# Peptides against a protein of PDB entry 3C2G, part 100

Target 1, 209 residues: chain A of PDB entry 3C2G
Amino acid sequence: IRTFDLLGLLLHDSDAIDGFVRSDGVGAITTVVQYPNNDLIRAGCKLLLQVSDAKALAKTPLENILPFLLRLIEIHPDDEVIYSGTGFLSNVVAHKQHVKDIAIRSNAIFLLHTIISKYPRLDELTDAPKRNRVCEIICNCLRTLNNFLMMWIPTPNGETKTAGPNEKQQVCKFIEIDILKKLMSCLSCEGMDTPGLLELRSTILRSFI

## One batch from the design tools (peptide; made by RFdiffusion4, then SolubleMPNN)

Design b2_p21_4_s4 (from b2_p21_4, 12 letters changed)
Fold by OpenDDE base, seed 5:
Structure b2_p21_4_s4 (fold): chain B 209 residues (1-209), chain A 21 residues (1-21)
Amino acid sequence: as target 1 above (209 residues)
Amino acid sequence: GPLTPEQRELIRRLIEELKSL
């Protein structure tokens, strides 16, 4: 914990963050979060989130790191771990086709659906800190999912990958009536990524039905 | 801003500490 706090203080600028990532800092954190300590896992995932937009990550192998993090999010029912992990995921897959492929092969689409399905409707949460954190998690999931979907949208000048049958089936789960009702109930909530919700719905309806 | 030599060494040590856990 102390080590992560100290690292968080030192990693306050882009050069420091890139230096940490080039020195295998992400690998070091993922080694530490393998220990069954909730406080350590929470602190490590928060630090991962802090470095998740680093330019140096484009040159970092994520084949072992990303599946591990996805599994960690799957098995830990901690809002802070889920927040940090989904935030990391959304940033690392952005503009990186190879990383998107690793995440999708590691069942990330289904995991995102599971996360959204697990949480109550935002309008049912009376505790403001809890509601805000759940809102942020849902927004992270939406951003990540939209980043995946863009791979399968035809571009005028590009070879578009066709979604496999399994991926298509996983994406179509987001238009099931129960999940749609939940997502639509979020539109009036402060801090919700309303454009992201509308983008998701529109893309699925146009390209996957 | 750019890290000082002292800060770089501290980060290196912290990374090695993390790897040793």
Scores: peptide ipSAE 0.058, ipTM 0.642, DockQ to the pose 0.809; fails the geometry check
Fold by OpenDDE base, seed 1:
Structure b2_p21_4_s4 (fold): chain B 209 residues (1-209), chain A 21 residues (1-21)
Amino acid sequence: as target 1 above (209 residues)
Amino acid sequence: GPLTPEQRELIRRLIEELKSL
């Protein structure tokens, strides 16, 4: 734990972060968070989030890291772990086709649906810090999902990959009435990524139905 | 600003420590 705090203090600029990532810092953190210590897991995931936008991640093999992180998020009920993990995921898949593919193969789409489904409606959360954290998690999920969907949207000048039947089915779960009602309940909450939600809905309706 | 050589070495050591756990 103290080591992560010290690292967090030192990793305050992009060069330091890139240096950490190039030194397999992400792999080191993922090794540490395999221990059944909630405080350690939380601290490790927070540090992952801190380095998740590093340019050096484009050259980092994530084939072993992402599946592990996704599993960690799946099995942990801790909002801080889920926040940090979904934040990491959303950043690391951005502009990286190969990373999106790894995440999707690791059942990330279904996981994002599961995460959103497990949380109560934001309007039912009276505790502002909790509500804000849940909102941020949902926004991370939406951003990640929209990043995935970009792979299957035809561009005027480019060949687009077609979504497989499983991926299509998983994406279509986000337009089921129950999940839509839940997502719609989030629109009234301050800090909700309303554009991201509208983008998701529009993309699914146009390209997946 | 950029990390000092000492800070970079500290980070390296911390990474190695993390890998050894």
Scores: peptide ipSAE 0.042, ipTM 0.634, DockQ to the pose 0.859; fails the geometry check
Fold by OpenDDE base, seed 2:
Structure b2_p21_4_s4 (fold): chain B 209 residues (1-209), chain A 21 residues (1-21)
Amino acid sequence: as target 1 above (209 residues)
Amino acid sequence: GPLTPEQRELIRRLIEELKSL
């Protein structure tokens, strides 16, 4: 834990972060968070979030790291872990088709749906810090999902991957009435990525309906 | 700015410590 805190203090500049990532820092964190210690898991996931936009991640093999992180988020009902993990996921998949493919093969789309489904409507949360954290988690999920969907949007050059049948089915779950009601409850939340929500809706309607 | 040699060594040690846990 103290080591993660110290690392968090040192990894403020892009060069330090890139140096950490190039030295297999992400792999080191993922090794540590395998221990059943909630404080360690929280600290590790927070550090992952801090380095999640590193340029060096484009050269880091994530085939083992992403499935592990996704599983960790799936089994750990901790808002801080989910926040950090979904934040990491959203950043790491951005502009990286290969990483998106790994995440999708690891059932990330369904996981994002599960995460959103597990949280109450934002209007039912009276505690402002909790509501804000849940809002941020949902935003991370939406951003990640939009990043996935971009792979299947027809480009003017005609070179687009078609979503597989499983991916289509998983994406279609986001238009179920219960999930839509929950997403609609987000529109009034301060800090909600309303453009991202509208983008998601538009993409699903155009590409999957 | 670029990492100093001392900072690089510190990061390396911290990573090794993390891997040893």
Scores: peptide ipSAE 0.028, ipTM 0.596, DockQ to the pose 0.665
Fold by OpenDDE base, seed 3:
Structure b2_p21_4_s4 (fold): chain B 209 residues (1-209), chain A 21 residues (1-21)
Amino acid sequence: as target 1 above (209 residues)
Amino acid sequence: GPLTPEQRELIRRLIEELKSL
């Protein structure tokens, strides 16, 4: 735990973060968070979030790291772990086709649906810190989903990859009535990514129905 | 700014400690 705190203090600039990533720092964190210690897992996932936009990640193999992180988010009920993990996922898949493919093969679309489905409506949360954290998690999920969907949007000049039947089915779950009601209840909440929510709905309705 | 040699060595040691756990 103290080691993660010290690392967090040292990783305050882009050069330090890139140096850590080039030294297999992401692999080191993912090794340590395999221990069943909640405080260690929280600290490790927070550190992953801190380095998730590092330029050096473009050259880092994520084939073993990303499936592990997705499984960690799936099995941990901790909002801080889910926040950090979905934040990492959102940043690491941005502008990286190969990382999107790894995440999708690791059932990331269904996991994001499960996460959103688990939380109550934001308007039912009376505790402001809890409501804000849940809002941030949902926004991380929306950004990640929109990044995935971009892979299958036809461009005027290019061969677009077609979503497989399984991916199509997973995406269509986000337009089921119960999940739509939950997502629509977020529109009135301060800090919600309303453009991202509308983009998700529009893309699903136009390209997946 | 760029990391000092001492900071780089500290990061390296901390990563090695993490890998040894």
Scores: peptide ipSAE 0.048, ipTM 0.637, DockQ to the pose 0.782

Design b2_p21_5_s1 (from b2_p21_5, 13 letters changed)
Fold by OpenDDE base, seed 1:
Structure b2_p21_5_s1 (fold): chain B 209 residues (1-209), chain A 21 residues (1-21)
Amino acid sequence: as target 1 above (209 residues)
Amino acid sequence: SALEELRKLLEALREARLASS
């Protein structure tokens, strides 16, 4: 019923994405994707991605939503779900320190590494659509990682948040040769966020040097 | 668009409910 009401809202105003979010649309989606139906899960995650840059998300409590989504991505092998979910994650943590903290506490760093590790090298993928999707997923993961790492870089005034020991260990996994090769391989993919990947490279260097 | 995806979500939900009945 709630979902239908939200649909009604969007039918009257195509710009009502922010209104959808303010009306707990994200919560509604997360409720719906709990049904054991792959098509429903795909559609729900895609919708999450579509609203992931809404301004209203800054005022939306994500303490329950984000951990659920992370678990969903963790247990679902579906590329479309992973793509949408990691895309949502990368957007929702942007410029929101409190959301980054929730994600990190919910083991997001480990999950991102797991996701990247599960995919083959891009050069081993002969199917272009599959290769592009995998590249997009990896980019989403790495962009999210970049957002986390930036929290621990000193500001001009010399102040910086310190990563905990566990977070440091998890971050160190991303400097493994295999992971770095996958990062670099994404730079060769057409239409990818090359500036973002280069920024991540710079951030990694600043974090480990 | 978000609207299109919401429609798909609702359609998928209906199908899921029908399949479970």
Scores: peptide ipSAE 0.039, ipTM 0.660, DockQ to the pose 0.036
Fold by OpenDDE base, seed 4:
Parts: sequence; C-alpha cells; structure tokens
Structure b2_p21_5_s1 (fold): chain B 209 residues (1-209), chain A 21 residues (1-21)
Amino acid sequence: as target 1 above (209 residues)
Amino acid sequence: SALEELRKLLEALREARLASS
C-alpha cells in the first residue's frame, strides 16, 4: 500500500511512467490487486489510473489485464476503485482500437451501464465529496462509451466496424428513462463534462439512430 | 527505486500466498 503511494509520488512525469509501464508495472499492479485487501486494491487501481495515459501502454498487452480490471470493478463496490478503474478504462481505450475491442469483448459496455445504474441520482446525494466522486465516475463511463461508439461511426474516409446486435442493445440501454434521468442529474453537477455528455448524445444518434 | 519496492512487495505477497495455501 505504501509502495503504491510512493509510486504515485514518483511517477509524476511521462518518462517515469513510461519506464514503469515498460517494466511491466501494470502487470505487477494487476497481480498485487488480486489479493483480497481493499486498501491494496484501492491503491493499486489509483496507480493504474495514474499510468493509464502512458504512451508505453500502446505496446502493452492488455488481454489479461483489462478483463481482470473490469471484473474487479464489477465486484468491488468501492467508489475509489470504480473511479480509478473507469478512469483507467477511459484512458486506455482512447485511440487504441485493439484495446477497445478487448474491453467490449469483456462486456465493458454492460458494465458501464451497471455502474451508472447502481448509483443514485446526484440530486439524491447530499454529501458533496460523494456526489462529486459519483459524477466523475459517470463522466468516466460516458467518455469510455463515447470512445467505443466512435468505432462504429461511418466515416467517408474509410470503412468502420459495425456494432453487433448485443452491443447495440447494450448501448440502447443508455437511453432508457432511468439512465437518462441520472445523466440529466449529472448536468447540474459541478465539474461534469457537459460537452462530453452532449458529444455522447450526438454519437449515439449518429451511430444507432 | 519505487519500482524495486513494488517488485519486493509483489514477491512478498506471492510468498505469503504460497505460505497460506
């Protein structure tokens, strides 16, 4: 735990982070967080978030890491774990088609829906830190989903993949009334990525309607 | 280095797991 904290302090520049990642740091963290220690899991996921935008991740095989992380997020109710995990996911899938594919195959879309579904509306949260954290989690989910959907947007410049029926169905769940109400509540939250939400809406419309 | 500390932690955890199994 202390080691992760220390790593977080030391891995503050891109070169250090890349060096850590090239040294299989992500794999090491993933191994460590397999132990049933909540504090360790939290610290490990936080560190994952900190290195999630590393350039070296493009060359890191994530076939085992992503499914594990997704499962961890699924089973661990800790907001900090969810925050860090969804943040990691959103960053790691960005501009990396193969990573998006791994995540989608690992039911990431469904998980994102589950995450949004499990949290109350932000207006029902009276604790500001909690509300803000939940808002950030939702933002991470939205960003991730948007990144997925961008794969399926037809572009004049090339052929795009088509979402499978299951993926389409899962995406459609995000426009269900209960989800929409939660998303709308986020618009009133300070720090909410409102442009991101609007972008997501546009992306959904372009991709599936 | 912090990386080495992480490695040490990882090894310690592995050993602990093996010992508990």
Scores: peptide ipSAE 0.029, ipTM 0.655, DockQ to the pose 0.027
Fold by OpenDDE base, seed 2:
Structure b2_p21_5_s1 (fold): chain B 209 residues (1-209), chain A 21 residues (1-21)
Amino acid sequence: as target 1 above (209 residues)
Amino acid sequence: SALEELRKLLEALREARLASS
């Protein structure tokens, strides 16, 4: 009942979305996706994606939500769930250091690598909708990685965080030839965020050189 | 659209609740 009321707020503009988030809508969705119903899980994750750029998320505790979502993505083989979940992750960590830290502590870097690794190369996918969805997933993962890597790049002010040894090791996996080929393949996909992918490339170079 | 996804969520939620009853 509460969930339905919260969902009603999404029928409006960005302010309504913020209202939904402030009313613990993300937590509510997280509860909803615990039902053993794939359609519900898909829909819930898609809704998460829709609210993932809400300003109110900056004030929302995500310590319990993010680990749960990451686990859901890890165990659920559904491309739609993975798409929505990685999209949510990529947006929610953007410009929020605290959220990045939560994600990293929750083994997000390793998970991103796992997700990218499990999909075939795009050139092996003949079905255009499937190929596009896989490309979007990979892009979501790589965008999230970019957000993480940016934490460890020195700023002009000389302030920088240092990645721990575990994080460094996990990040190094993304320079594997298979991963790089998938990144390059995404650059050739129609409608993809090419500037974002180029930014990631630059970030990777700055991180490893 | 977001509206369509919301509709789907509501529908799926209803179905899930009914199945659990």
Scores: peptide ipSAE 0.048, ipTM 0.677, DockQ to the pose 0.038
Fold by OpenDDE base, seed 5:
Structure b2_p21_5_s1 (fold): chain B 209 residues (1-209), chain A 21 residues (1-21)
Amino acid sequence: as target 1 above (209 residues)
Amino acid sequence: SALEELRKLLEALREARLASS
């Protein structure tokens, strides 16, 4: 019954998505994807991605949701789940300091590195759809990292957060040659936001200066 | 759209319940 009510809210686009989120739709999806069914998990994560830019998320407690999602991405080898989950993460942390903090406390930096590391280089993938999906996943991870790094860049007023020693150590793993090669390989993918990737590269480099 | 994905989620949930019964 609750699920049908939520479906009714989604009959309209942007305002309906906000209504869905205000009605604890993200929590509902998170509950549903706990069932051990791959199709259900894929669909749920995809729906999370679809609502990940909702304005109402700024007022939604994510303390329990984000750790769950991160664990889900960690344990699932499914590219579609990883794509949707990393996409959700990249969007939900954008411009929300408190959400970034939750993600970092939940070992997100290490997880992002792990995800990028487990995929082959894009030039080793001959299947175009697979290559594109892997590229998108890597981009989602790097975009999320960029959002974290932005916290430690000084503001015009000179104020900045300082990364903890453990966080710095985890970030340093992204300057490994293998990771950098994978970042650069994404620039060759069709339909990718090349300017965005270049900006991300610049941010990464600036964070180590 | 989000609506389409929710429909897929509901469909998958129904199928999962049927398979577990």
Scores: peptide ipSAE 0.044, ipTM 0.675, DockQ to the pose 0.037

Design b2_p21_5_s2 (from b2_p21_5, 7 letters changed)
Fold by OpenDDE base, seed 5:
Structure b2_p21_5_s2 (fold): chain B 209 residues (1-209), chain A 21 residues (1-21)
Amino acid sequence: as target 1 above (209 residues)
Amino acid sequence: SELEKLIEELLKKREERLRAS
């Protein structure tokens, strides 16, 4: 725990973060979070989130790191781990086709559905800190899903990748009635990325309807 | 650990930068 706290004190600017990433810092953190210690896992995932938008990550192989993180999120019910992990995922897939492919092959779409399905409607959460954290998690999931779907939108000039039948089926789960009810509850929640939710809805419609 | 070694290296680099400024 102290080690991660000290590391956090070093990563104050973009140059320091890039230096850390270039030195395989993400791999080092991933190694540490393999230990079955909840405090270490929380701290490690938080650090991953802090470096998740680093420019140096574009050149970092994520073939081993990303599947491991997705599995970690899948098996840990900890909101802080899920928050940090989904935040990391959202940032690293942005504008990176090869990273999106790795995530999708690692069942990321299904995982996002599982996460959203796990949490209650936001209007059912009376504790403000808990509600806010759940809102942030859902926002991370929706942003990630939107980034995936954008891969399959026809471009005027280009070789559009087509979603496989399994991916299409998994995406369709997000428009099921129970999920839609949860998403509607987000629209009334203060702090929700309503524009992002509406963008996702538009993207889903363009992709499948 | 590998992480501890990395932190030590980063601390050293930070100290060097602070001395040079």
Scores: peptide ipSAE 0.145, ipTM 0.711, DockQ to the pose 0.043
Fold by OpenDDE base, seed 1:
Structure b2_p21_5_s2 (fold): chain B 209 residues (1-209), chain A 21 residues (1-21)
Amino acid sequence: as target 1 above (209 residues)
Amino acid sequence: SELEKLIEELLKKREERLRAS
């Protein structure tokens, strides 16, 4: 825990972050968070989030790391772990087709639905910090979904990747009324990435209608 | 609202897909 805190203090610039990532820092964190210590897992996932937009990640193989993280998020009930993990996921899949493919093969679409589904409606949360954290988690999930859906939208040149039948089935779960209501709830939350959510709305329209 | 209309359209499309499957 103290080591992760110390690392967090050192990783204030992009070069230091890239250096950490190039030295397999992400792999090191994922190794440490395999220990059944909630504080350690929380600290490790937070550090993952801090390095999740590093340029060096484009050159880092995530085939072993990403499935592990997805499994960790799946089984861990801690909002801070889920927040950090979904934040990491949303950042690493952005603009990286290979990483999107790894995530999808690792059942990420279903996981995103599960995460969104497990939380109550935001209007039922009276504690503002809790409500905001839950909203951020849902937004991370929806941003990740948007990144996946964009792969299957035709380009102006008519080029598009086709979603597999399993992927299509999993994506269809996001047009459930409860999921759409949570999207609406996120749009009403203060401090949310409203442009990103509106982009997702547009993507959903193009993908489902 | 525009969002409510979107929800209705998406639900309709889901029902159509479920019937076609």
Scores: peptide ipSAE 0.008, ipTM 0.359, DockQ to the pose 0.013
Fold by OpenDDE base, seed 3:
Structure b2_p21_5_s2 (fold): chain B 209 residues (1-209), chain A 21 residues (1-21)
Amino acid sequence: as target 1 above (209 residues)
Amino acid sequence: SELEKLIEELLKKREERLRAS
């Protein structure tokens, strides 16, 4: 309970967030969320999401943190945890090749597929808050996937990394009929990240067509 | 939308691959 109060106090200023991150705050949160308390886990993951775009994260080693978070998302059947965790993932991999590599080695691509597979089509969800949360989760997954796929798109003057055979196989899971149907259902959701969807469209075209 | 068209195309390709297997 005291930990919750302290976590709530950290939420206010960008400078405070950077200071928290520089003081290994992300590592501290990951330690806290190892306790079997659902409320604590939710709060910790929410805080991770809140600091996930901090400038100081560029200097934070994530080799031990990111695999743990991915495992937590994998095993914890909580939409709020999954939302926060996928949000964190999508933000930390953005424009950071090293972090993308850590995530991929930690089976992130397969996890994203698993998460999308877990949820029904959005048009089958009648509860608006639930539908919106699921939509946000799927969007986080797709944004993360987009960041991964961009690494393997040939550029005219650049050495392009090639996806390994395992990564290629995992990426191919996203063109399964059931997955694509779920993605289609997201288009009907209010508040969709239209620019993100357009970017994903472009990336998928370049990756699969 | 263009995304819808793309997804529909990918679905079609997937179905074609499944039929060929």
Scores: peptide ipSAE 0.010, ipTM 0.347, DockQ to the pose 0.013
Fold by OpenDDE base, seed 4:
Structure b2_p21_5_s2 (fold): chain B 209 residues (1-209), chain A 21 residues (1-21)
Amino acid sequence: as target 1 above (209 residues)
Amino acid sequence: SELEKLIEELLKKREERLRAS
């Protein structure tokens, strides 16, 4: 825990972050968060989030790391772990097809559905800090989903990857009425990433129509 | 480990910055 706190204080510039990632820092964190200590898991996931947009991640093998993190998020009820983990996921899949494929094979789409299903509508949350954290988690999930769906949208000059039967089934969970109601609640909530929600809506329409 | 060496380097750089402030 102390080591993670110290690292968090030191990793402010892109070169330091890249150096950490090149030194298998992500693998080291993943090893540490396997211990059944909630504070350690929180600290480790927060540190993962802090380095999740590092350029060096493009060269880092995530085949073992990403499935483990997804499983950790699935079984851990902690909002801070879920926030950090979904934030990490959303950043590492951005513009990286191979990472998207690993995530999808590791049941990421269904996991995102499960996470959104866990939380109440934002308008039902009266505590501002809790509401803001839940909002951020939902935004992370939606951004990740958008990145997945964009793979299957035809481009004018290129062959588009087609979603497999399993992926289609997982995506269909997001058009369930309870999920749609929660997404609509997000649109009505002040401070929500309205442009991001509108982008996702557009992507969904392009994917299903 | 390589990670430990990097941590030591970063700590050293932090100390240098704190002394220069």
Scores: peptide ipSAE 0.006, ipTM 0.328, DockQ to the pose 0.047

Design b2_p21_5_s3 (from b2_p21_5, 9 letters changed)
Fold by OpenDDE base, seed 5:
Structure b2_p21_5_s3 (fold): chain B 209 residues (1-209), chain A 21 residues (1-21)
Amino acid sequence: as target 1 above (209 residues)
Amino acid sequence: SELERLIQELLAKRAERLAAS
């Protein structure tokens, strides 16, 4: 834990972060968070979030790392772990087709649905810090979903991937009315900016309408 | 479609929020 705190202080610029990632820092964190210590898991996931937009990740194999992280956020009820984990996921899948494929094969779309399903509507949360954290988690999920759906939108050259039957089924579960009602509650929350909802709206229109 | 209806509801909620801010 103390090591992760120190690393968080040292990894304050993009060069330091890239250096850490090139040295298999993500793999090292993933190894450490396998220990059943909640504080350690929180600290490790927070550090993962901090390095999740590193350029060096484009050269980092995530085939073993990403499925583990997805399983971690699936089984942990901790909002801080889920926040950090979904934040990491949303960043690492961005602009990286191979990472999107790994995530989707690892049932990420269904997991996003599950995460949103476990939380109440934001208008039912009276505690502002809790409401804000839940909103951030939902936004991370929506940003990730947006990145997945973009794969199936035709490009200007007419090229497009086709979603498999399982992927299509997972997406259909995500856009169920109960989930969308929770998303509407995010838009109704004062002081909360939900750009992920706007992006998802645009992507849904392009993908399904 | 039901999806279109829900999207319109989302847009309306966002517009309301932006007007109130």
Scores: peptide ipSAE 0.009, ipTM 0.359, DockQ to the pose 0.017
Fold by OpenDDE base, seed 2:
Structure b2_p21_5_s3 (fold): chain B 209 residues (1-209), chain A 21 residues (1-21)
Amino acid sequence: as target 1 above (209 residues)
Amino acid sequence: SELERLIQELLAKRAERLAAS
């Protein structure tokens, strides 16, 4: 725990972060968070989030790491773990087709839906810190979904990847009225990535409506 | 550096976990 805290303080520049990632830092963290200690898991996942946009991740094999993280956030009810984990997922899939494929075959789409469905509507949350954290989690999930959906939108050249039947079925769950309401509620949250959420809305419309 | 030390500590923990599995 203390090591993760200290490391988080030191990883404040891109070179240090890349150095850590090149040294299999992500794999090291994912190994450490397998120990049954909630504080350690929280700290480790937070550190993963901190390095999740590192350039060096493009060269890091994630075939074993990503499925593990997905399972961790699936079984762990901790909002901080879910926040960090979904944030990590959102960042690592961005602009990386091979990582998107790993996530999808690891049931990420279904998991994202499950996470969003788990939380109450934001208007039902009176505690501001809790409401904000929930909003951030939902935004992480939705941003990840946007990254997936973009793969299946035809390019100007007419080229498109075809979603498999399972992916189609899983994605269709995101057009459920309750999910869409949560998306809309996030657009009203202060400090949220409104442009990104609007992009997702557009992507959903182009893909399914 | 302290950063290098922390990295090595994490890698050591990883190695221990892998050896125990």
Scores: peptide ipSAE 0.005, ipTM 0.282, DockQ to the pose 0.034
Fold by OpenDDE base, seed 1:
Structure b2_p21_5_s3 (fold): chain B 209 residues (1-209), chain A 21 residues (1-21)
Amino acid sequence: as target 1 above (209 residues)
Amino acid sequence: SELERLIQELLAKRAERLAAS
């Protein structure tokens, strides 16, 4: 835990973060978070989030790391772990087709739906810190979903992949009324990724309407 | 559609939030 805290203090610029990632720092963290210590898992996942937008990740093999992280957030009920993990996922899939493919093959779409579904509506949460954290988690999930959906939208200037039938079925779950209502509630929270939610709106319209 | 209705509600909530800030 202390090591992760110290590393977090040192990783304050993009060059330091890239250096850490190039030194297999992500692999090191994923090894440490395999220990059954909740505080350690929280700290490790938080550090993963801190390095999740590193340029060096484009050259990092994630075939083993990403499935492990997805499994971790699937089985761990901790909001802080889920927040960090979904944040990592949303950042790491951005602009990286190969990583999107790994995530999808690792059942990420279904997992994202499961995560959103487990949380109550934000208006039912009276504790402001909890409500904000839940909103952030949902936003992370939706940003990730947006990244997946964009792969399947025909563009005049590019080859568009076609979603498989299973993927289409899983994606359709996100346009359920209950899910969409949870999305709406996130727009009322301060400091949330409102631009990302609006982008998702546009993507949903192009995908389903 | 129900989807379009919900999208409009999202936009309305956003507008309200922005107006309040």
Scores: peptide ipSAE 0.019, ipTM 0.399, DockQ to the pose 0.018
Fold by OpenDDE base, seed 3:
Structure b2_p21_5_s3 (fold): chain B 209 residues (1-209), chain A 21 residues (1-21)
Amino acid sequence: as target 1 above (209 residues)
Amino acid sequence: SELERLIQELLAKRAERLAAS
């Protein structure tokens, strides 16, 4: 735990972060967090989030790492773990088709829906810190979903991948009115990525309407 | 669209909260 905290303090420079990732730092973290210690898992996932936008990740095999993280998020009830994990997911899938494919094969779409479904509407949360954390989790999920949906939007000059039947069914759940109300409730929170939500709006409209 | 309506409603709610703070 203390080691991860110290590493987090040292990994403030992009070059240091890339060096850590090139040295299989992500794999090392995922190995350590397999130990059933909640504090260790929390610290490890936080560190993963801190390095999740590293350029060196483009050369890092994620075939074993990503499914493990998704499973960890699925089974762990800790908001901090879910926040860090969904943040990691949203960053690593961005602009990386291969990583998106791994995530989708690992049931990420369904997991995102499950995560959102576990939380109440934000207007039902009276504790501001809790509400803000839940909002951030929802935003991470929405950003990830947006990245998935963009793969299936037809472009005038290109072959577009088609979502499979299961993926389509899972994605369609996000446009149900009750789900949309829950997802969009994050717009009422301060400091949320409103531009990102507007982008998602556009993506949803192009994908489903 | 229903989504756009929801966005506008929630943005309005946010604005009201910010004005009251």
Scores: peptide ipSAE 0.015, ipTM 0.333, DockQ to the pose 0.019

